Peptides against a protein of PDB entry 3C66. Designs and how they scored, part 10

Target 1, 189 residues: chain A of PDB entry 3C66
Amino acid sequence: KSWANLFEKNDFFFRYKFYLEITAYTRGSDEQHLKWSGLVESKVRLLVMKLEVLAGIKIAHPFTKPFESSYCCPTEDDYEMIQDKYGSHKTETALNALKLVTDENKEEESIKDAPKAYLSTMYIGLDFNIENKKEKVDIHIPCTEFVNLCRSFNEDYGDHKVFNLALRFVKGYDLPDEVFDENEKRPSK

## One batch from the design tools (peptide; aimed at target 1 C143 N148 H160)

Design b1_p11_7_s1 (made by RFdiffusion4, then SolubleMPNN; from b1_p11_7, 6 letters changed)
Fold by OpenDDE base, seed 5:
Structure b1_p11_7_s1 (fold): chain B 189 residues (1-189), chain A 11 residues (1-11)
Amino acid sequence: as target 1 above (189 residues)
Amino acid sequence: MEEWKLSPPLS
């Protein structure tokens, strides 16, 4: 199967029981976000390599396309709420309290000049070696190393008021709605 | 495995 067939959106988000979400957050300019998210994205391959060598991980498969979203984010509390609620189907409905920026509304005066939080999310599908059920796979180590690598790249990325990076381990049935098309039914529990 | 979130260390 060609690489292209392995990265079809519709199959990828149904293929694995577990996913690692990597979200770069920026409360600032589009230019700031482009630099930050671009850096994070460029380092994802290093995280994959570190995951693949863990004895309990059979496959770590990155989805190559980031998911991009932005919200009107007038306060720091809104920014914390986004970071808390985003990335899980169970909690993402709380984001409906914020204005999602879309191509249709981005030119509205109330949105155009509003403070924004930008999100870029990368997904890694995970398959675990079931036979070694006794070994707790600690993915926190490579994930922490990844965060430290990204944050230490530039001093500006130490500002948590502007730049954030979160990794979330989720089950396929709890993936955000953004990964599915309108006609797709999310995986069952 | 349960859902977990890893946040960067507080500076």
Scores: peptide ipSAE 0.040, ipTM 0.706, DockQ to the pose 0.611
OpenDDE base, seeds 1, 2, 3, 4: peptide ipSAE 0.036, 0.040, 0.038, 0.036; ipTM 0.676, 0.699, 0.695, 0.696; seed 2 fails the geometry check

Design b1_p11_7_s2 (made by RFdiffusion4, then SolubleMPNN; from b1_p11_7, 6 letters changed)
Fold by OpenDDE base, seed 2:
Structure b1_p11_7_s2 (fold): chain B 189 residues (1-189), chain A 11 residues (1-11)
Amino acid sequence: as target 1 above (189 residues)
Amino acid sequence: MEEWKLSPKLS
């Protein structure tokens, strides 16, 4: 199978039992988010390389297209809620309390000038070596190094009120709905 | 299936 076929959306989110979700958050301007998410995205390949060399990881395959979303985010509490609830099917329904910004509503007066949280999410599919099941694969180290790398790139990215970066280990059945098309059935447990 | 007790969220 060509490498190109690995990046086809159609089977990527069904291929792996485990995913690493990388979300760049920005509560600010679209320009701020573009810079921040672009930086994070540019570093994902380094994280993949660090994951691939870990004992117990057989495969770390990035999905190359980010998932973009934005919410009206009037308060800091709303921003904390987004960061807590996003990235898991179990919890993402809590985001329904916020106004999702869409192409259809972005020009509404109540949305256009509202404070926004922007999200860019990348996925890495993970396959683990079964023989090493007893060995705790600690992805914490490379993930922490990745966060530190992104955060330390510019002093402005140290402002957690504006810029956030989260890495979430998720099971395929708990992936957010955004990764599936309307006609796709979520993976079973 | 051994729950990979990876800290679900790193931030």
Scores: peptide ipSAE 0.039, ipTM 0.739, DockQ to the pose 0.206
OpenDDE base, seeds 1, 3, 4, 5: peptide ipSAE 0.031, 0.034, 0.032, 0.032; ipTM 0.695, 0.707, 0.699, 0.700

Design b1_p11_7_s3 (made by RFdiffusion4, then SolubleMPNN; from b1_p11_7, 6 letters changed)
Fold by OpenDDE base, seed 1:
Structure b1_p11_7_s3 (fold): chain B 189 residues (1-189), chain A 11 residues (1-11)
Amino acid sequence: as target 1 above (189 residues)
Amino acid sequence: MEEWRLSPPLS
């Protein structure tokens, strides 16, 4: 059974208390984003493998599908705001100041030719071995190695004005609204 | 900026 069949969307975002969000950002063309996000996504399995061998991590399960979104992004400040506010329920409402690109609006003249920020987000559900309270789980090391691996693949990915990669440790109750269906209640604290 | 929003190690 492929890893894809193990996690139906239906309970993945309720199953864990903690998640690692991996977001690839691109302020540029869709082609640039496809290359960048595709690279990042291709390396997520290596990050999972590095997380699984940490003594304090009991389980590291990737969600199999990326979440994709794009915003009209006229300025560098808007791009910084997207990177700051995205990926948390507490802060994501700030993104309402920007125009979300949808299938319904993408052909509008004001949107079609506008500068865009593209986002692709992968999720890893985390279960920690709480009984070994003494071992500080330092996920910083495998996360740093992952970012370095992605950024070093092509010199163009060193341009932070265009390409960004963020890893965010998030509690289940603070996951973005995009991961839940309209009929689903957000996990409680 | 690579915002490593790494939560502090779970103590």
Scores: peptide ipSAE 0.036, ipTM 0.678, DockQ to the pose 0.111
OpenDDE base, seeds 2, 3, 4, 5: peptide ipSAE 0.031, 0.034, 0.031, 0.036; ipTM 0.702, 0.696, 0.700, 0.684

Design b1_p11_7_s4 (made by RFdiffusion4, then SolubleMPNN; from b1_p11_7, 6 letters changed)
Fold by OpenDDE base, seed 4:
Structure b1_p11_7_s4 (fold): chain B 189 residues (1-189), chain A 11 residues (1-11)
Amino acid sequence: as target 1 above (189 residues)
Amino acid sequence: MEEWKLAPPLS
């Protein structure tokens, strides 16, 4: 059982043509982010269940671990940029304009006390039924319901200046670099 | 803004 789970994790980002990225954003404290991201992560299973029952979705498979990152985020414009650019290989290079917080640099005075944006990203692999390709699979409904569910949990999560939640439909070849190991080649188009 | 980048319609 343990080996099968390891192999399933290693090929997860190659297994599907399509992925749904769920990113919880927090511009605030790490404590605020832990609460927010933890809530979002706790609800992902409900989203999966709603996706699985859609006509034309054969499989909605969640990846079990979030991807965590944080950036120095001195301005609201920087926070908007992060939300716009993150989650796609085509656009993620724009994030190089911001200082990524790492274990190596987090104790630097210029970083330690700086405003930060925290990101937690969950992935769902999607397989669609070919026979139902004529039916537009509208994932917008379950996704909207998911966001509303997360946002409605606490009134504080309605503050878009602090807390954000984005769902992005991404093709496997356009997944962020973070999902691949250094030795892994990105899926081709 | 909640940017729902909806999947392009599966053509």
Scores: peptide ipSAE 0.036, ipTM 0.718, DockQ to the pose 0.097
OpenDDE base, seeds 1, 2, 3, 5: peptide ipSAE 0.036, 0.034, 0.034, 0.034; ipTM 0.716, 0.703, 0.699, 0.715

Design b1_p11_8 (made by RFdiffusion4)
Pose (drawn by RFdiffusion4):
Structure b1_p11_8 (pose): chain A 189 residues (1-189), chain P 11 residues (1-11)
Amino acid sequence: as target 1 above (189 residues)
Amino acid sequence: EAVLLKPPIPK
């Protein structure tokens, strides 16, 4: 074989059928989002610990990089549809109604200056110890405990017209396009 | 379908 093989990109978004995504939102400034998403990201490892000790959870595997994007966001209505529609491949298409900040346009006049909404998503891939028959698995408490940990006593993130946090349980075929690069086809049925 | 969880942010 060759050195090129050792350095082949990992296949994180193909190896699991289930993913937990944690999303920090900011309808505000760049540094408001830096602090906010920075706080949330700092707690994600704790969710891994809380999840992984559970009977039923075989593994909770965090990816190494957050997925970031921002949209021009004039109205409160837009910020809300972003939270509603972002995270699932079935629905992320509605985000095309808003202007996405890219490598090419981040420098343009009507974009550089426009108010923006910011997203930062981390992925925890899940695998399961399948109990007995087809049963419901409840991981709600560790998820809400994680949410309660996303706080600061010296920084108010209480204005939800600005700061928001969301979690989604998303099957592999329904992952957002952003996680698959130009080469990769997405998982199927 | 995707399952969404969005509790209020603690103050």

Design b1_p11_8_s1 (made by RFdiffusion4, then SolubleMPNN; from b1_p11_8, 6 letters changed)
Fold by OpenDDE base, seed 4:
Structure b1_p11_8_s1 (fold): chain B 189 residues (1-189), chain A 11 residues (1-11)
Amino acid sequence: as target 1 above (189 residues)
Amino acid sequence: MTEVLAPPIPR
């Protein structure tokens, strides 16, 4: 099956046991985030290629659409919290303490001019080779290389106060709620 | 089951 047939949202987040989440964070302007997230997204294919050549990885399949969210982020501590709690169903409920920016509320005076953290998240579904039961697959190297590649592209992206990039290895049952529709049942353990 | 080493990448 061509990669194109796998990009149906509903099947993608149920197909794999494991996912790599790639989140670009920006505490700044929408323009800054657009540039940063766009760069990160443009490099995801390189990460996929590096993952696919690992002996223990059978498939590394990117989901083509980013998930986008933004929060009112008045403090650096809030920004750290977002980065700590986002990307896992176990921890994402902590983000309820922050004001999620929505199309409905974005024009409210308290939100419109507030400092914001922007998030763009890409997902890679991972299938591992079962036959090599004793083989350790280390994805840390390609992931670190990817982060370094993105951050080294522009000196401004070295500012961790503004720009962050996190890669999280997540099990399908621990994917954020954003990837499922309201009528979809989260994968079981 | 293949052991996947995916330590958190330092922010």
Scores: peptide ipSAE 0.184, ipTM 0.815, DockQ to the pose 0.152
OpenDDE base, seeds 1, 2, 3, 5: peptide ipSAE 0.178, 0.178, 0.183, 0.177; ipTM 0.812, 0.814, 0.823, 0.814

Design b1_p11_8_s2 (made by RFdiffusion4, then SolubleMPNN; from b1_p11_8, 6 letters changed)
Fold by OpenDDE base, seed 5:
Structure b1_p11_8_s2 (fold): chain B 189 residues (1-189), chain A 11 residues (1-11)
Amino acid sequence: as target 1 above (189 residues)
Amino acid sequence: DTIVLSPPIPR
């Protein structure tokens, strides 16, 4: 199936049992985030290519649009919390302790001038070859290579206080709420 | 940077 047919949001997040989430984090300016997330996003295709050639992976399909969010992030601890809790339905409720920046509230003085953490998340749907039971699919290698590739692009991205990257393997039922519309029921376990 | 690969792929 062509990647083009997977771009319907509603089908994509129900199609696979497993997903790889790639989140670019920035605690800084919009400009910093745009550069960082743009870089990460530009490299996702290379990660897909590396995943597809793994014997245990039948399909690796990227969702082409990032999910964008930002939070008021007053402290480094808040930033660490975001990185720890984001990307899983099981843990994402902890983010409710932070102020989500929205189009409706972004102009509020308390939000406008507040330090922010920006998140851009890309998703890759994964289908595994069940028959290759003996082959351990080690996606750690391509994931590590991907991180190294992104970090090596610019020395400025070496500042982990500002720029972070996470790759998270999740089951479809544990996808963040952001991937589903209000009327959509998340996949069951 | 964080790489979280759990839970393991079901065999």
Scores: peptide ipSAE 0.394, ipTM 0.842, DockQ to the pose 0.100
OpenDDE base, seeds 1, 2, 3, 4: peptide ipSAE 0.390, 0.397, 0.387, 0.388; ipTM 0.841, 0.844, 0.840, 0.841; seed 2 fails the geometry check

Design b1_p11_8_s3 (made by RFdiffusion4, then SolubleMPNN; from b1_p11_8, 7 letters changed)
Fold by OpenDDE base, seed 4:
Structure b1_p11_8_s3 (fold): chain B 189 residues (1-189), chain A 11 residues (1-11)
Amino acid sequence: as target 1 above (189 residues)
Amino acid sequence: DTIKIAPPIPR
């Protein structure tokens, strides 16, 4: 089935037991984030290709649309906290301590000119080949290569105070709430 | 940059 059929949100986040989350973080301007996230997103297909050729991976399917969010991020500690807590249902509640930027509040004076952290998250659904139980699938290698690829593209992206990239392996039941509609029940363990 | 990969899928 063509990746095109997976573009519908419908069952993507219920289809796999495992997901790889790729999050581009930017603490800076919207323009900086657009460039950084756009670069990261443009390289996700290369990561998928590297994952698919691993003997232990049966399927690596990208979700085609990024999830976008932004937070008021007044300090570097807040930025570190976002990077630590985001991407897991177990920990994402900690983000409630920060002001989420929404369409409703973005024009408020306290938010409009505030320092922000921008997040763009891509998801890859993973199906592992259980039959080759003997092969340790080390997805760390392609993930590291991906990070290096993104960072090496432009020297400006070497500033970790502004630009960060995270890859997180999560189980379907631990996906962030953002991937589910209000009427959808989170997958069980 | 952070790569948070859980140890190989527990059998």
Scores: peptide ipSAE 0.458, ipTM 0.855, DockQ to the pose 0.113
OpenDDE base, seeds 1, 2, 3, 5: peptide ipSAE 0.454, 0.458, 0.458, 0.456; ipTM 0.857, 0.856, 0.853, 0.857; seed 5 fails the geometry check

Design b1_p11_8_s4 (made by RFdiffusion4, then SolubleMPNN; from b1_p11_8, 5 letters changed)
Fold by OpenDDE base, seed 5:
Structure b1_p11_8_s4 (fold): chain B 189 residues (1-189), chain A 11 residues (1-11)
Amino acid sequence: as target 1 above (189 residues)
Amino acid sequence: MTEVLKPPIPR
């Protein structure tokens, strides 16, 4: 059974107490985003490997499919807001102030030519070794190395006005709504 | 915005 078949979507976002969200942001063209997100996605396996070897991490399992979204993003402030608010159920409602681009609306004149922010989000489920309660798991190191690896691949990716990469440590009950089906209940605390 | 591990992963 391929590793991918072990994680049905429905079980993955309920299986872990903690998740690492990796979001590639692009305020630019879809082509720019495809290149950027594709690069980030291609490196996630390296991050997983670095997480798995940490003494405090028992399991680091990536979800195999990215979550894709895009917003009309007229201003740089909107782009900053997206990066600030996305990836947490507590804050994601702020994104309702922006127009979500959908297959149904993407051809609308007001949306088609509008500046857009593209988001591709990968998830890693994390299980921690409870026995090492005393050891602070410093996931900052592998995460920073991952970001540096992605950013250093092309000089263009150094432009924070266009390309951004965020890693968010999230509890299962605070995952974005996008990971759950309409009939699924969000994990409780 | 700085490459933000949000929340700052406790060092």
Scores: peptide ipSAE 0.107, ipTM 0.779, DockQ to the pose 0.122
OpenDDE base, seeds 1, 2, 3, 4: peptide ipSAE 0.056, 0.032, 0.045, 0.063; ipTM 0.751, 0.703, 0.753, 0.782; seed 2 fails the geometry check

## One batch from the design tools (peptide; aimed at target 1 R168)

Design b1_p12_1 (made by RFdiffusion4)
Pose (drawn by RFdiffusion4):
Structure b1_p12_1 (pose): chain A 189 residues (1-189), chain P 12 residues (1-12)
Amino acid sequence: as target 1 above (189 residues)
Amino acid sequence: EIEVYPEFISIT
């Protein structure tokens, strides 16, 4: 074999059938999002611990990099549809109605200056100890405990017209396009 | 298929 093989990109978004995504939203400024997403990101490892000790959870595998994007966001209505529609491949297409900030256009006049909404998503890939028969697995408490941990006593993130946090359980075939690069086809049926 | 709960959580 060769050195090129050792350095082959991982296949995180193909090896699990289930993913938990944690999303920090900011309809505000760049630094408002830096602090906010920074706080949330600092707590994600704790969710891994809380999840992984559970009977039923075989592994809770965090990816190493947050997925970031921002859209021009004029109206409150837009910020809300972003939260609603973002996260699933079934629905993320609706985001095309808004202008996405890219490598090419981040420097343009009508974009550099426009109010923006910011997204920061982390992925925890899940694998399961499948109990007995096909049964429901409840991981609600560790998810809400994680939410309650996303707080600061010296910084108010209470204005939800600005700051928001969301979690989604998303099957592999339904992951957002952003997680697969130019090479990779996405998982199927 | 097994079921996993929750499917969605938001602070709002």

Design b1_p12_1_s1 (made by RFdiffusion4, then SolubleMPNN; from b1_p12_1, 6 letters changed)
Fold by OpenDDE base, seed 5:
Structure b1_p12_1_s1 (fold): chain B 189 residues (1-189), chain A 12 residues (1-12)
Amino acid sequence: as target 1 above (189 residues)
Amino acid sequence: EIEIVPEYLSTS
C-alpha cells in the first residue's frame, strides 16, 4: 500500500491497535493557538523519530493532519476539565457540558466573543514488537523531551493558564469520535 | 496485553 493510503483518515484509525495523541491546548486567541499548535505540530516528527528507536516500538506513523476543535471556556475549571476528559471515548461525553464551537454557531453573539479553549490534536499510530515478550514499553523519556522542547521554545509557552500540552496513549477502540466519519463503526475490542 | 508508561502525560 502506498504511503498516501496511510494518510487517508478512514484507513489510519483502523490500522493500529494503539495510538499516541498529542494535544496542544490554548485558552486565548485564535492567533495564540495558531502559533502554539503550529509549533507543536512542527516538532511531532522529532517525537516520532525518538519513538521509532525504542526497542518495544516497531512502527510509529504520524497522521499528517491535526484535528481541530474549540469550546466555549469561561473558567479555568472548564479548561482543566477539557484537558482531563478530552482524547478518550470513555470520557469525552463529559465535554457535552460545554458549548462546542462549530462553523454553524461561531457567529452567534454568545459564542463569538466568549472565552475559548482551542485544541489541536495530532495522532501517531503505534505497532509494538510483541515478539520480545515486553509487556511494558516506557515512552516517558521521549515524551518528556518533546514537551520540554515545545515549552522552552518561547517564554510565553510556560504560562499553563494559556498554553498546555498533553500526550495520551489510547487504544483504537477508545479513540475520540472526531476521528471517525458518521457512517464508520468504531473498532471493537 | 501491552502496557505503555505513561498512559497520560499532562503539562498542566
Scores: peptide ipSAE 0.513, ipTM 0.936, DockQ to the pose 0.822
OpenDDE base, seeds 1, 2, 3, 4: peptide ipSAE 0.499, 0.506, 0.500, 0.503; ipTM 0.934, 0.935, 0.933, 0.934

Design b1_p12_1_s2 (made by RFdiffusion4, then SolubleMPNN; from b1_p12_1, 8 letters changed)
Fold by OpenDDE base, seed 5:
Structure b1_p12_1_s2 (fold): chain B 189 residues (1-189), chain A 12 residues (1-12)
Amino acid sequence: as target 1 above (189 residues)
Amino acid sequence: EIIIEPEYLTTK
């Protein structure tokens, strides 16, 4: 298939058994998030390059479009909960305790001016060189280097109360609901 | 089965 086909939403999230999720979090303004997420997104290609050279990784393909979401986030505890629960189908239902900001509700007075946590998530599809039934791949170094690269770009990004960055390894059947359309069936285990 | 380490990395 062409590169264009690989980066179509419907094909991408069914193509791989494994994904790496890169989520930029901002508890602040939309302007702050735009700058932070834009920086993170601009560096994802460097992470991909570092992953591809690992012996256990056959393919690392980034999905080109970020997934955007935001929640009303009145407390630091709420912000921690978002970071803990987001990115897995098994745990994302806990986020229902928070108000999701949508196009339909964003202009409501109670939502418009509320403190918010913004999320931008990039996905990397992974294919592995499986020689044995049990394969272990250590991605700690490239992931840590990526996080440090993003955090060190601007001194403001060192403020963990505002800006955060997480990487999560997820199986295809445990991808968040956001990656699927209403008419699409979630991959089975 | 494929095991990736770390499965979750955050700076917080």
Scores: peptide ipSAE 0.421, ipTM 0.921, DockQ to the pose 0.849
OpenDDE base, seeds 1, 2, 3, 4: peptide ipSAE 0.399, 0.205, 0.412, 0.410; ipTM 0.917, 0.770, 0.919, 0.917; seed 3 fails the geometry check

Design b1_p12_1_s3 (made by RFdiffusion4, then SolubleMPNN; from b1_p12_1, 6 letters changed)
Fold by OpenDDE base, seed 5:
Structure b1_p12_1_s3 (fold): chain B 189 residues (1-189), chain A 12 residues (1-12)
Amino acid sequence: as target 1 above (189 residues)
Amino acid sequence: EIIIEPEYLSTT
């Protein structure tokens, strides 16, 4: 299939059994998040290149559009909870305890001026070299290099109270609901 | 089953 087909949302999230999620978190201003998430997004291609050369990885294909969400985040504990629970269908229901910011509610006074956590998530579809009987693939090095690259770009990004970055390996059936349209059925196990 | 390590890496 052409690269163009990989950028169609409906095909991408059904094509692979495995995904790597890259989430940039910001507890601060929209401007701070725009800069941070934009930086992270700009570096994803470098991570893809490093993943593709691993012996256990056959294909690493990025989905080029970030998924964006934001929550009212009054406390640091809420921010930690978001980072712990986000990115898996099994755990994302815990986020219902927080107020999701939507286009419908963002102008409400209680939401407009509230402290927020912003999330931008990039996805990489993964295909593995099954023929080599590698049951385990270590992605620690390329992931750590990627995190260090993003964090070291600006001194401000060293503030973990504001800026965070997480990478999560997820099976297709455990992708967050946000990647599917209302008319789409979640992949089976 | 393919095991990826780490399954989760956070800067927090």
Scores: peptide ipSAE 0.454, ipTM 0.926, DockQ to the pose 0.826
OpenDDE base, seeds 1, 2, 3, 4: peptide ipSAE 0.434, 0.234, 0.448, 0.444; ipTM 0.923, 0.794, 0.925, 0.924

Design b1_p12_1_s4 (made by RFdiffusion4, then SolubleMPNN; from b1_p12_1, 7 letters changed)
Fold by OpenDDE base, seed 4:
Structure b1_p12_1_s4 (fold): chain B 189 residues (1-189), chain A 12 residues (1-12)
Amino acid sequence: as target 1 above (189 residues)
Amino acid sequence: EIEIVPERLTTS
C-alpha cells in the first residue's frame, strides 16, 4: 500500500499491534494550544525518522491527523489527572469526571469562559523486528530528544503549568475510544 | 514479545 493509504484512518488503528501516542497538552488559551500543538505536530516526522533507524523497529508510520479534544480544567489537579488518564482505554473513563468541551456545548456560559485543557494527539503505528532477538527495544533516547526539541523551541514551553507533552506506548487493544468510529470494534487482546 | 521502554514519557 502506498504511504498515502497508510495515512487514511481506514485501518490504521487496526493495522499495528503497537502505537506510540504523542499528546500535546495546553492549559491556557486556544491560541497557546494552537502554537504548541502545531510545533509538536511539525516535529513528529523527526521522531519517526529516529524511531525507524532503531534496530528493533521495523516500521514507524505516523497517522497524519491529530485527534483534538478539550476539557474544562478548573484546577491544576484536574490538569494532572488529564495527563495521567488520557491515552489509554484502561484509564480514560476517569476523564468522565471532567466536562468535555464539544461543538454543542462550547458556547454555554459555564464552558465558554472556563479554564480549559486542550489536547492534540498524534499516533505512530509500530511494527517490530522480532527476528533481531532483541526482546527489549529502548525508545527512551529518541523520545527524550523529541521532547527536548519541542520544549526548547520557546522558553514559554518550559512552563509545565501550561504546556505539557507526553509520549505513551500503547497496545492496539488499549487505544483510546476516540480513534475508533462508532461502528468499529476495538481490537481484542 | 518485545518490551518497549519507556512505556510512558511525560514532561511533568
Scores: peptide ipSAE 0.279, ipTM 0.888, DockQ to the pose 0.816
OpenDDE base, seeds 1, 2, 3, 5: peptide ipSAE 0.146, 0.144, 0.145, 0.277; ipTM 0.733, 0.734, 0.735, 0.889

Design b1_p12_2 (made by RFdiffusion4)
Pose (drawn by RFdiffusion4):
Structure b1_p12_2 (pose): chain A 189 residues (1-189), chain P 12 residues (1-12)
Amino acid sequence: as target 1 above (189 residues)
Amino acid sequence: ELEVSPSFLSVS
């Protein structure tokens, strides 16, 4: 074999059938999002611990990099549809109605200056100890405990017309396009 | 199929 093989990209988004995504939203400024997403990102490891000790959770595997994007966001209505539609491949297409900030256009006049909404998503891939028969697995408490941990006493993130946090349980075939690069086909049926 | 809860959670 060769050195090139050792350095082959990992296949995180193909190896698990289930993912928990944690999303920080900011309809505000760049630094408002830096602090906000920075706080949320600092707590994600705690969710891994809370989840992984559970009977039923075989592994809670965090990816090493947040997925980031921002859209020009004129109206409150837009910010809301972003939260609604972002996260699932079934629905992320509706985001095409808004202008996405890219490598090419980040420097353009009508974009550089426009008010923006910012997203930062982390992924925890899940694998399960499948109990007995096909049963429901409840991981609600550790998810809400994680949410309650996303706070600061010296910084108010209470204005939800600005700051928001969301979590999604998403099957592998339904992961957002952003997680698969130019090479990779996405998982199927 | 396996059922897992929650499917969605938000502060809003």

Design b1_p12_2_s1 (made by RFdiffusion4, then SolubleMPNN; from b1_p12_2, 6 letters changed)
Fold by OpenDDE base, seed 5:
Structure b1_p12_2_s1 (fold): chain B 189 residues (1-189), chain A 12 residues (1-12)
Amino acid sequence: as target 1 above (189 residues)
Amino acid sequence: ELIIEPEFLSTK
């Protein structure tokens, strides 16, 4: 990665106290995931536009690139576990029970031909209008509309055994480790 | 404390 890309990444994940994570999941082929994640990524700008008009949201800024990961995923229960545990520093340690696919291990025979779950995660940094004493912000409608838009694009994306989509609201100190470099200190509460 | 609803939306 260029120095510019590293700097942009670092600044983004320290800039906001709150983030919305959008994860596209695929338990299938890399080709299936490329199509699904590419569709979801192409629609993120529409979600941002819907979030920005909410009275409680001051700023909604998307990070420009997805984070890509994949796991060996032999069972449906493993796929459920990935979807439940991914996206929070508090819970991501449970994923250590699964084999993460890396550039170093992807050519190993036990990994190369194994069933996989692919993940593409987009981040939206959020700033809120705290001064308006709104202790609660409801993002359910724009998030549900976004999910429906993605799922309705192709009938194949209705298969929840293969294709899934999750949105998670996360505090900056609870972001996944993937967003930080080894030399970067996680934000404190 | 700021409360966001939902905190998690899964499509399962």
Scores: peptide ipSAE 0.402, ipTM 0.919, DockQ to the pose 0.811
OpenDDE base, seeds 1, 2, 3, 4: peptide ipSAE 0.386, 0.192, 0.390, 0.387; ipTM 0.916, 0.773, 0.916, 0.915; seed 4 fails the geometry check

